# Peptides against a protein of PDB entry 6GMG: the designs that were tried, part 327

Target 1, 331 residues: chain A of PDB entry 6GMG
Amino acid sequence: DSDDRVTPPAEPLDRMPDPYRPSYGRAETVVNNYIRKWQQVYSHRDGRKQQMTEEQREWLSYGCVGVTWVNSGQYPTNRLAFASFDEDRFKNELKNGRPRSGETRAEFEGRVAKESFDEEKGFQRAREVASVMNRALENAHDESAYLDNLKKELANGNDALRNEDARSPFYSALRNTPSFKERNGGNHDPSRMKAVIYSKHFWSGQDRSSSADKRKYGDPDAFRPAPGTGLVDMSRDRNIPRSPTSPGEGFVNFDYGWFGAQTEADADKTVWTHGNHYHAPNGSLGAMHVYESKFRNWSEGYSDFDRGAYVITFIPKSWNTAPDKVKQGWP

## One batch from the design tools (peptide; made by RFdiffusion4, then SolubleMPNN)

Design b2_p26_4_s3 (from b2_p26_4, 13 letters changed)
Fold by OpenDDE base, seed 4:
Structure b2_p26_4_s3 (fold): chain B 331 residues (1-331), chain A 26 residues (1-26)
Amino acid sequence: as target 1 above (331 residues)
Amino acid sequence: SSRPKLSLEEAQLINNYHKEAEEKAL
C-alpha cells in the first residue's frame, strides 16, 4: 500500500545536511536530512560519530516517538513523569468562570483543567529532579550507592520524593534502563549514566467507562501531578486518542518531544526535537519531517492533547544524543 | 504550534503505526 511506512535509506557517514527551513516558528527538515544531521552531531559514541543503523532508522520512521526512541535508545516507558497543576486557579475558574458562547459545561471544565497546567513549571520540576539525579549518579559506582546518594540529596533539599516507595518509578528507573546494563553503556555503573528529559503530549479522557463528554472534551481530574512531588501516575495512559466531536474528525493519540540534557537556563531558549508522522514518502501523508522547536512552540501542543508530561530517563554519558547545547536547524 | 487538521483516516494511519511501534518495542 502506498500509505505503508518506509524505513529511510542509509545516509553516508560524512554527508552534511542541507539547510533546515523555517516552519511555524521552528526549524524543519525531511527525515533523511535529519539523519544526516544526527550522524554529524548526535551520533557520537565515545567521541566517534556513527552511521545511524537500520534499526535506528526503522525506529525513527515511526514518527514523533521515533525521535525520542532513537535518541534515548529505548522505546519511551513514560514511568517517571512530571507536571505542574495550579489547583487554586482551577477551582477559582470553575467557580467564577462561565462557559463561552456555545461551549458546553463539559467543554468548559475540560478547557479550564487544560489551562490550569503550567508547562514551564512542569518542565522546571523535571529539570530540577534530573539535576538531583545527576548529582546522585556522579560518584556512584553501583546502584546501592546511587540510591543512597539520591536519598541524601532529597533529604537535604527537603524534597517530597524522599517519601516515595522503593518500587516507585522514581527509584527503579535507572535499573530498568537497558543501556545501564549494557557493557558498552553504563555497565551497571551509575556514574557512567546521565538523566535526560523528553515530553509527551496525550489525551486525559481515556477512561472508556467514563462519560462520552469526558472522552470528547477531557477528564478534568485525570493525570494530575501529586502534590509536593509533581509525579504523574501514567499507568492509565493507554495511548487512547481524543474522541471525535464531529463526523470525519480524528485525533492523534500522542506526540513526543526530545530535550535531552541541555544546560540552557532559559526555558524559552531550549530546543525540542520532534517528528510529525511515520515516513510515507509515496503515501498520502508524505515524507516524515523532523522539527526543532523552541519550548514555546513545543509546549503549545495541539488540540489533540490536553496533557503534557515531562519524563526523565537515562542514557550513557558516552552518547552524544543529549548534548549540553543544541543548535536549532542547520547550519 | 499550528498544523493542518487531520482527517479521521489520517489520524488512524498515524495511530496504527504508533501502536505498531509499541508492539515492536515489546
Scores: peptide ipSAE 0.711, ipTM 0.954, DockQ to the pose 0.810
Fold by OpenDDE base, seed 5:
Structure b2_p26_4_s3 (fold): chain B 331 residues (1-331), chain A 26 residues (1-26)
Amino acid sequence: as target 1 above (331 residues)
Amino acid sequence: SSRPKLSLEEAQLINNYHKEAEEKAL
């Protein structure tokens, strides 16, 4: 069928990208051209440029998740997720605010909840935790040493994460990372790994047993971060899209954005890489496009989503998929 | 950035491949 997903063809290793196109404050290109850029900039393993493999091209072709998948080396598990929620703002707006003209109570509550999340603070929290993890990874040559270092770092910072259970995703994330166990990856050596960040946008109203209003307008109580830690319980995220509010309306179930390990201190200057949809060059949706967006453009999200989580995972330091500096577009 | 509103059919196509991706990763 013309709407079938197509795996992009291989690109020659030395083929340079064409210039990206500006699009709504983003840099945009077709997936094939992103592969070219990826090979030139992000493909390096142990300092050597690599051609994107067929498997990687296949992963990439699935759309937004594909960008994170290729760069992280694994399908997103979303276990170690952070957000920031202003409870006082939420309560105050519910009490003192008024629904807009034509807005239902459920719609109002859903909107207020969405607006009570602070994307910048959520991102900052994830970066803070990633920094702690990176310090703990340094000079740790086994998992036990890494965990001990984490506990020490958290204690020194009086971080509430120090109270997390040993089975928490916070402590288990490294051991559950396939590349950590790979011979050419971490080889079970934490000091060979680094923490990286990606973001997921999704819908809060995923509980099928809940009211139709929550499925349409959001569940104000769902996917809130735990106080102190900022951890979001993602166990109830089953990639269920928002329910339509009008006939014929459809929503995508998620969006993923790749940040990696950029060192840019100004959140607004950070670059987020994401895709639009699966690659269907001969189909109605067309070819997959890849976007490099500034944080503002990424964090705005779409009406499909009312939650944003910032997720920490790990990649080998030998990979260049998460460089300290990411340049938007090409050249 | 104003992404054009997707039709139900378009969203379903995208979501189907998202599901396929997840299944492939298992």
Scores: peptide ipSAE 0.714, ipTM 0.953, DockQ to the pose 0.790; fails the geometry check
Fold by OpenDDE base, seed 3:
Structure b2_p26_4_s3 (fold): chain B 331 residues (1-331), chain A 26 residues (1-26)
Amino acid sequence: as target 1 above (331 residues)
Amino acid sequence: SSRPKLSLEEAQLINNYHKEAEEKAL
């Protein structure tokens, strides 16, 4: 058995997906079947279905990041990230709460910090900002016009993001998007682009100079959003996994979930697409599976992670990888 | 968590390919 990554074979353009399998409130399928769905639903460029290219299939085969990679058209840079943290809840729980039986103080503090992040509010903040950006994009035919529109929108809403530096990831995100500059993408026309959202789960205790307890149980002070803006400084995220707490235990360094540009107002009804691991059909891990999860299932995450960030990037409007409505599973 | 607990070896395999993905994207 080879544990090597395998690029899934091409699927015929007109091949319909097999039904997805329900699993714990999510829809699940093997990667090959997701490719079939993707070609039917998400592959459209300028209204025409496309076969997933070898390059795209290769990207997809790398696991959870591959889903976001294929749909966004670029490897996640995670520069424009949002979250929500309840400082009062955190302080109150630390003061009035107690460690569980067998829970260390560090474990308690890490858990309390994790629980003090409001995933729904973080997601809503990202959606709010994406909406502002989309309004700024609508009639902007150059980057200068886009930036002017953004500043105006932010001023009208009294949004703290208006105070961000011009070099901030917030203002530079569009110009740093490869598809914006592509002839068949944005072609340097902001009005041809739209804001989209994905999420990253990761570990807070990544500082190798910190205590072992923080690496094992989380760093309560790490990756908190800035007040007012909700921006998370992701510069210290180096894809370092959680440290094992027991012998033989291992943690994955990140998970990615694709949301796109769904218009569903109820966060709980939004669909998040993500993968489990790289494709190894002949290896111990097996074939890659793709999940379409409701927000609650996605935001719950795994014990590998104690942070969730909601990231904004851009794709051409001509792509259908981020439709207004996403249907869970097949049919 | 709906995911089975991973061994150190399994996690390392996954993380290695995550690293490869990042390197390929550069």
Scores: peptide ipSAE 0.711, ipTM 0.953, DockQ to the pose 0.796
Fold by OpenDDE base, seed 1:
Parts: C-alpha cells; sequence; structure tokens
Structure b2_p26_4_s3 (fold): chain B 331 residues (1-331), chain A 26 residues (1-26)
C-alpha cells in the first residue's frame, strides 16, 4: 500500500548534503539528506567514514526512534532514565491553583503534574551521572574495575546512587550493552566505551486499570523520579498512547531525541536530533523528516506527551555518532 | 507545538510502525 514504510535507498559515501531549511528555530531535512549528513559527520568508525548500512537505513526509517537507534547502535531499552520533579510546586499549585475555564479537575491535576517536571534539571542530572560514569570508564579495563571506580566516584560526591543494588539498571547498564561485548566495539573493555544520552517523551496515563480521566488527562503520580537519585522506574512504560478526548483525535505513543555526548555547558545551546514519523514517500504521511532542534524546542514536546525522561546508554569511543559538538543543519 | 494535529488514522499508522520496530529489535 502507498502508506507502507519504505527503507531509504543507499547514498553514495561522497555525496554531500543539501542545505537544511529552518523550521521554527529548528533545522529540518528529508531523511535521505540526513543519511548524507550522517555519512559525512557521524558515520566514522576508528576515524573512517562509513556508508550507512541497509540495516541502519531500515532502523532509521521507523521514525523518531530510528534516529536514536542508528546513533546508539541498539533499540532503546530505557532502563537508566532520569527526571526532575518539583514536589513543592506540585503541592502548592494543587492547593492554591484553580482549574482554567472549562478545565476539569482531572485535566487540571494532569496539567499541574506535567508542569511540575523540570526538563532542564532532569537533563542536567543525566549529564551529571554520565560524567561520573565516563570518569569511571576512563582507565577501567574490566567491568569489576569500572564498578569499583563508579562506587568510589559516587562516594566522593555523596551521591544517593551509591546505595543502588548491584543488579539495578544503574550498575548493569554497561554489561547489558551489546556494543560493549562486540570485538569491534568495547571488546569487554570499559575504557573503550563512553556514556551517551537520549530522551524519550511518553504518556503517563498508561495504566489500563486506572480511570478514564487519567488515560485522557494524565496520571499525576506516574513516572516520578525517586528522591535523591532522580531515577525513573520505566517498567510500566508500555508505549501506550494518550486516550482521545474527542472523536477522531489520535496521539502518538512516543518521541525520541538524540543528544549523545555534547560538551556544551549551556543546555539551551545543545542540539537534539529527532524524526517525525516512519518513511512513507509515496503515502499520505510523506517522507520522513529529521530535525535538529535546540533544547527548548525538544523539551517543549507535544500534547501527545506529559513525561520526559533522559536516558543513559553507552557506545564505543571509536564511533562518531556522539561528538563533543553538534552543528545544527547544513552547511 | 509546531507539529500539525494528527488524525486518529495517522497516529495509528505511526504507532503501528513503532510497534513493528520494537518487535524487530527483539
Amino acid sequence: as target 1 above (331 residues)
Amino acid sequence: SSRPKLSLEEAQLINNYHKEAEEKAL
């Protein structure tokens, strides 16, 4: 059918991208042109440019998740997720605030909960933890050395993550990363790996046993970070979209944004790469587009979502999918 | 939001391929 997903064709390795176009403070291009940019900028393995493989092009073609998938080398597992929630703001607004005209109580509570998440602080927490992990990786040549270094770093910073169980996603994340075990990846050497960050937007009201109001307007108590650590329990995230509030209304179940390992200290200047939908150049949705957005543009999200999590995973240092600096657009 | 509002059909198409992606990764 015309609405079927299509895998973008291979692009010659030497083909330069066409210029990106501005879109509401973002840089935007069609997926084929992103592949060209990716091959020129992000494809390097051990300093050598690589053509995006058919498998990678297939992953990319699935939409927003495809950008994170191609650049991280694995489908997102979302196990090591961070957020920041202002409990005092939430309580105060619930107590002293009022529903807007025409807003139901459930809608008000859902909105207040959404607004009580601090995206910048959540992102900053993930960056802090990634930095600690990177220090622990630097001279560790086996997993035991990495874990010892990590515990030492956490103790020095008096970080609550030091109290996490050895089987927690925090300590198990490296060993559960496929590229860590690959011969051309980490080869079981932590010092060959680095921590990277991506973000997931999703809906809080996913509990099918909960009230219809929570499914429509959000669950104020769902997917809150643990105090001290900032860890979000993602076990109940089943990619269930928001329930429609009116006939014919539909919501997408998630959005993914790739940050990688940028060193820009100002969060507002960081670049987030994401896609709109699966590639359907002959269908009603059209070709997939890729966006390079500033943090404010990314963190704003869409009405489809009321939660944002910042997730840590690992890639080999030999990959250039997470450079220190990301330039928005082309050239 | 700068994104156009999606119809139920459009959202379902996108979500279906999100599901397919997850299944393929298993």
Scores: peptide ipSAE 0.711, ipTM 0.953, DockQ to the pose 0.798

Design b2_p26_4_s4 (from b2_p26_4, 12 letters changed)
Fold by OpenDDE base, seed 3:
Structure b2_p26_4_s4 (fold): chain B 331 residues (1-331), chain A 26 residues (1-26)
Amino acid sequence: as target 1 above (331 residues)
Amino acid sequence: SSRPKLSAEEAELINKAAKEAEEKAS
């Protein structure tokens, strides 16, 4: 354990949250207050409110991954990730554009690549796939039935995902979800599960054998989605942060945002829940804060990152960590 | 920017905690 990390104390189940603070178009609160909200809104199992367990509070306390961890019920594996990349835009800008004043060629190329990703289209692709999966889960009482349904749905839509290998993250994601196998979770019944979405921000320049410029300014060719499917090969994501470009500069390795299963059709109105850093109320970093951001605020990310992926996983339908509607802040 | 710029020391602490989380989950 980190010496200064603290697990937030238990909050009484009936304790109501304090109002969130507006900040840069986001709703912000300290982690303890988020726990209160979580217990009131997201904690329900089979319709019954639950106190956040010590284990869950511990997961949450790890910061930027903690929100997704608590709400998904597992540490993110990021195996089923989607993005959208405009190859034509990239090529055109690379050819016809020019570096900004003081911008190196490598920095220019990295920036152009970053800007060639369409976060909204990437998110939309993940939502599309999640919808297909949810339809396939319906009335499927074993994995075989689910997979058959999924293949049929994909064939009907002429989706390139139908060509994925049976062992690919796409088809294996459900069986590899711990909550699917739990008696009080899916109990091996796909119809008791639903697809949910979270997002990861990370750095493209993670290859230690590549040039220093790529590590500093990004690898334009890394973590691009496959044509047709939109799948991103995340196997090379080892949570390696961006390399500093100036003395004293430091970058964080990743950020996670929880979306769940919101039904809001307008991407810009969707709410993303994320944390800043691990909870260190007595340390230099201070208390962990939780943010509820609109899509625009989330997708902007930080300079630490030049990639955004939208990941699908599964949770039991009996959990309320991914409701159809999410309200920003409190009250 | 939606957050203050992190120092190398701060980033290191955060990344260390992230590694610990991953190890705990494994």
Scores: peptide ipSAE 0.644, ipTM 0.943, DockQ to the pose 0.806
Fold by OpenDDE base, seed 5:
Structure b2_p26_4_s4 (fold): chain B 331 residues (1-331), chain A 26 residues (1-26)
Amino acid sequence: as target 1 above (331 residues)
Amino acid sequence: SSRPKLSAEEAELINKAAKEAEEKAS
């Protein structure tokens, strides 16, 4: 009865996946079958289908972070994160709203803060920024050219990000991407890279020096986006889960969803790929499952989390882990 | 979509694995 993580076995390169099944309005499959789909659809390097490597399978086996890890090529750093927060709504609701029956003041404030985030607008902001970055990347053959292009694009759009300093995660994200520096990746050529998006759900009440109420019900002031830019300071995110509010209750520290670089204009039609938990086919948790969810299903999140950030990173254009179109499920 | 509530034990296992992943990636 070991709950130990197991790396899924290799799947033959030409093995077709079994059909996905509906699950809570999303497409679901076991991790092994996702590997099959991944090899058929997302594995391509320079147009050639690839078998998922042992390393990639190992990354994938870690569960909710694994899908993003495999598809982005790196463990999420979450430095370039965006969200949208309605401050007026928050203030108004705090002033004029009342706790629900049985709801403490701390619960009320935490809930109001959570509800003041707009996941769709946060996602839209990330997409907007990714688009700007992609334009800046397109014909830039060195980092200096990329940065110059980026500043020009931001100036043309009168974007507040133009005021970020050179040390900001916004400007440093590309240079800090391992695949950018790899010979078979970007090879230090920005034009070989593209911006991609993933999302992280996490808990706001992570400050151990804060009140127990904030750890249990959320910190209303934590992880708010900066006005104008939408940037979220993720430095305080240490993957600390929500504190239990009742005996026997437990919360997971985070969830990750992979979007990539889909071009679907309707946010509601975008597909988000994510996993449940680490692969433990012989353990109590069981086999890892992979989900392909519509935006509404993803953005709804779980009670474990009161924050959602949309993060930009980069992958080589030669990778097919972030195609323009993603089809939900199989076939 | 709602998932079943996790027990403390289940959450601990998942979080432990998450920590291991982070350590491996470091």
Scores: peptide ipSAE 0.641, ipTM 0.943, DockQ to the pose 0.813; fails the geometry check
Fold by OpenDDE base, seed 1:
Structure b2_p26_4_s4 (fold): chain B 331 residues (1-331), chain A 26 residues (1-26)
Amino acid sequence: as target 1 above (331 residues)
Amino acid sequence: SSRPKLSAEEAELINKAAKEAEEKAS
């Protein structure tokens, strides 16, 4: 563990949160206050409010990944990831566009590639697939029934995912979810599970054998979704940050945002929960803060990242970490 | 960007903690 990282103390189960404050168009609070909200709103197991455990508080204390970790119940594996890339826009802009004043060719190509990803369509694809999976989970009491239902749903929709290999992360994701196998979780019953979504922002230029320009300005060809399915091969994502372009510059390796299973049809009205950094109340970084952002604020990301993926995983239906409606802030 | 610019030192600290989290989860 980092020397200056601190696990937040336990909060009384009945302690109400303090009001959140606005920050850059989003709701913001300190991690301790988020724990209070989490216990009141998201902690329920089988309808019973729970105190956040020491283990969960420790997970949360690691910052941006911590929110997704606590709410999904596992460290993100990122195996079932979706995105949308406009190939025609990319080719057209490369052909007809030009570098901005002072922009190198590599910078231009990296920027054009970044701008050719459509975050809203990527999110929409993940939601579509999650809906299909949820229908397949319904009334399926073993994995075989789930897989049969899934294949049938995909065939009915003429979805390209029907052509994926049986060993693909798409078909193996449920069986590889720890909470599915837990007695107090899914207990190997698919009908007790539901699909949930989180998002990861990361850098495309992670290949150390590639050019320095790709590491600094992005790799235009990296982490593109497969046509038809929208699946992104995440195997080469090793949490390597963007390379500095000037002295003293530094970039963070990733950001995670938790969506869960909100039913709001308007993407712009969905709420994404994420953290800034690990909890260091006595260190230079200070206390961890948690943000509840609208999709517009989340999907904008930071200059640290040129890729966004929307990932599907599963949680037990008995957990309330992914409710149908998420209210931004407090009260 | 919706956050202040980080120093190289701050980014390194954050990335180190991220690596530790991954190792802990493994």
Scores: peptide ipSAE 0.641, ipTM 0.943, DockQ to the pose 0.774
Fold by OpenDDE base, seed 2:
Structure b2_p26_4_s4 (fold): chain B 331 residues (1-331), chain A 26 residues (1-26)
Amino acid sequence: as target 1 above (331 residues)
Amino acid sequence: SSRPKLSAEEAELINKAAKEAEEKAS
């Protein structure tokens, strides 16, 4: 355990949260206050509020991944990830564009690659797929029925995902979800589950065998979505941070944002919940803070990252961690 | 909006905790 990490204490079930405050164009609060909000809004199982368990509070205390971990019920596996990349833009900019003053060729290529990703289109693709999956789940009482429904839905939409291998994360994601198999979860009944979305920001230059320039400025060819499907091969994501470009510089390995299953049609109005760092109230980093950001604020990311993926997983419908509507902040 | 730039020490602490989380979940 990190020497300074502390699990936040339990909050009374009926304790109301304090108001959130604006921070960097988003709503912000300390982790303890988020627990209060979570218990009032997101904790419901079968319509009943639940106190956040010690295990859940411990998960949450790890910061950047904690919010997604608590709300999804599992540590992110990131296997079913989507993005959108404009290959034509990338090629044209590399051919016709020029490095900025003082920018190396590697910096230029890394920047152009980063700018060639369309976060909104990537998010929309994930939402589209999640919608298809939810339709397939609704009338399926076993996995076989779910898979058959899914294939039919994809065929009707002429979606390239219909051509994925049966062992693909796309088809295996449900069966590999622990809550699907749990008695109090899905109980092996797909119709009790729903698709949800979270996002991961990470660094492309993670290959240790690659050039130092790629590790510092990005790997333009890494973590691109497959044409037609939008699937990103995340197998090479090992949570390796960006390499420093100057002395004393450091980068964080990832950031996670929880979206869930919001039905807001306007992407810009969707709310993303995320944390800054692990909870260290007595340490140098201080207490963990939780942010609720609009899509614009989330998708901007940080210089630590040059990739954004939108990941689909599943939770039981009985959980309220992914409601149709999420309100930013409190009240 | 961009967050304040982290020091190497701060980033290392955060990344260490992230690794611990991953190990715990395994």
Scores: peptide ipSAE 0.644, ipTM 0.943, DockQ to the pose 0.773

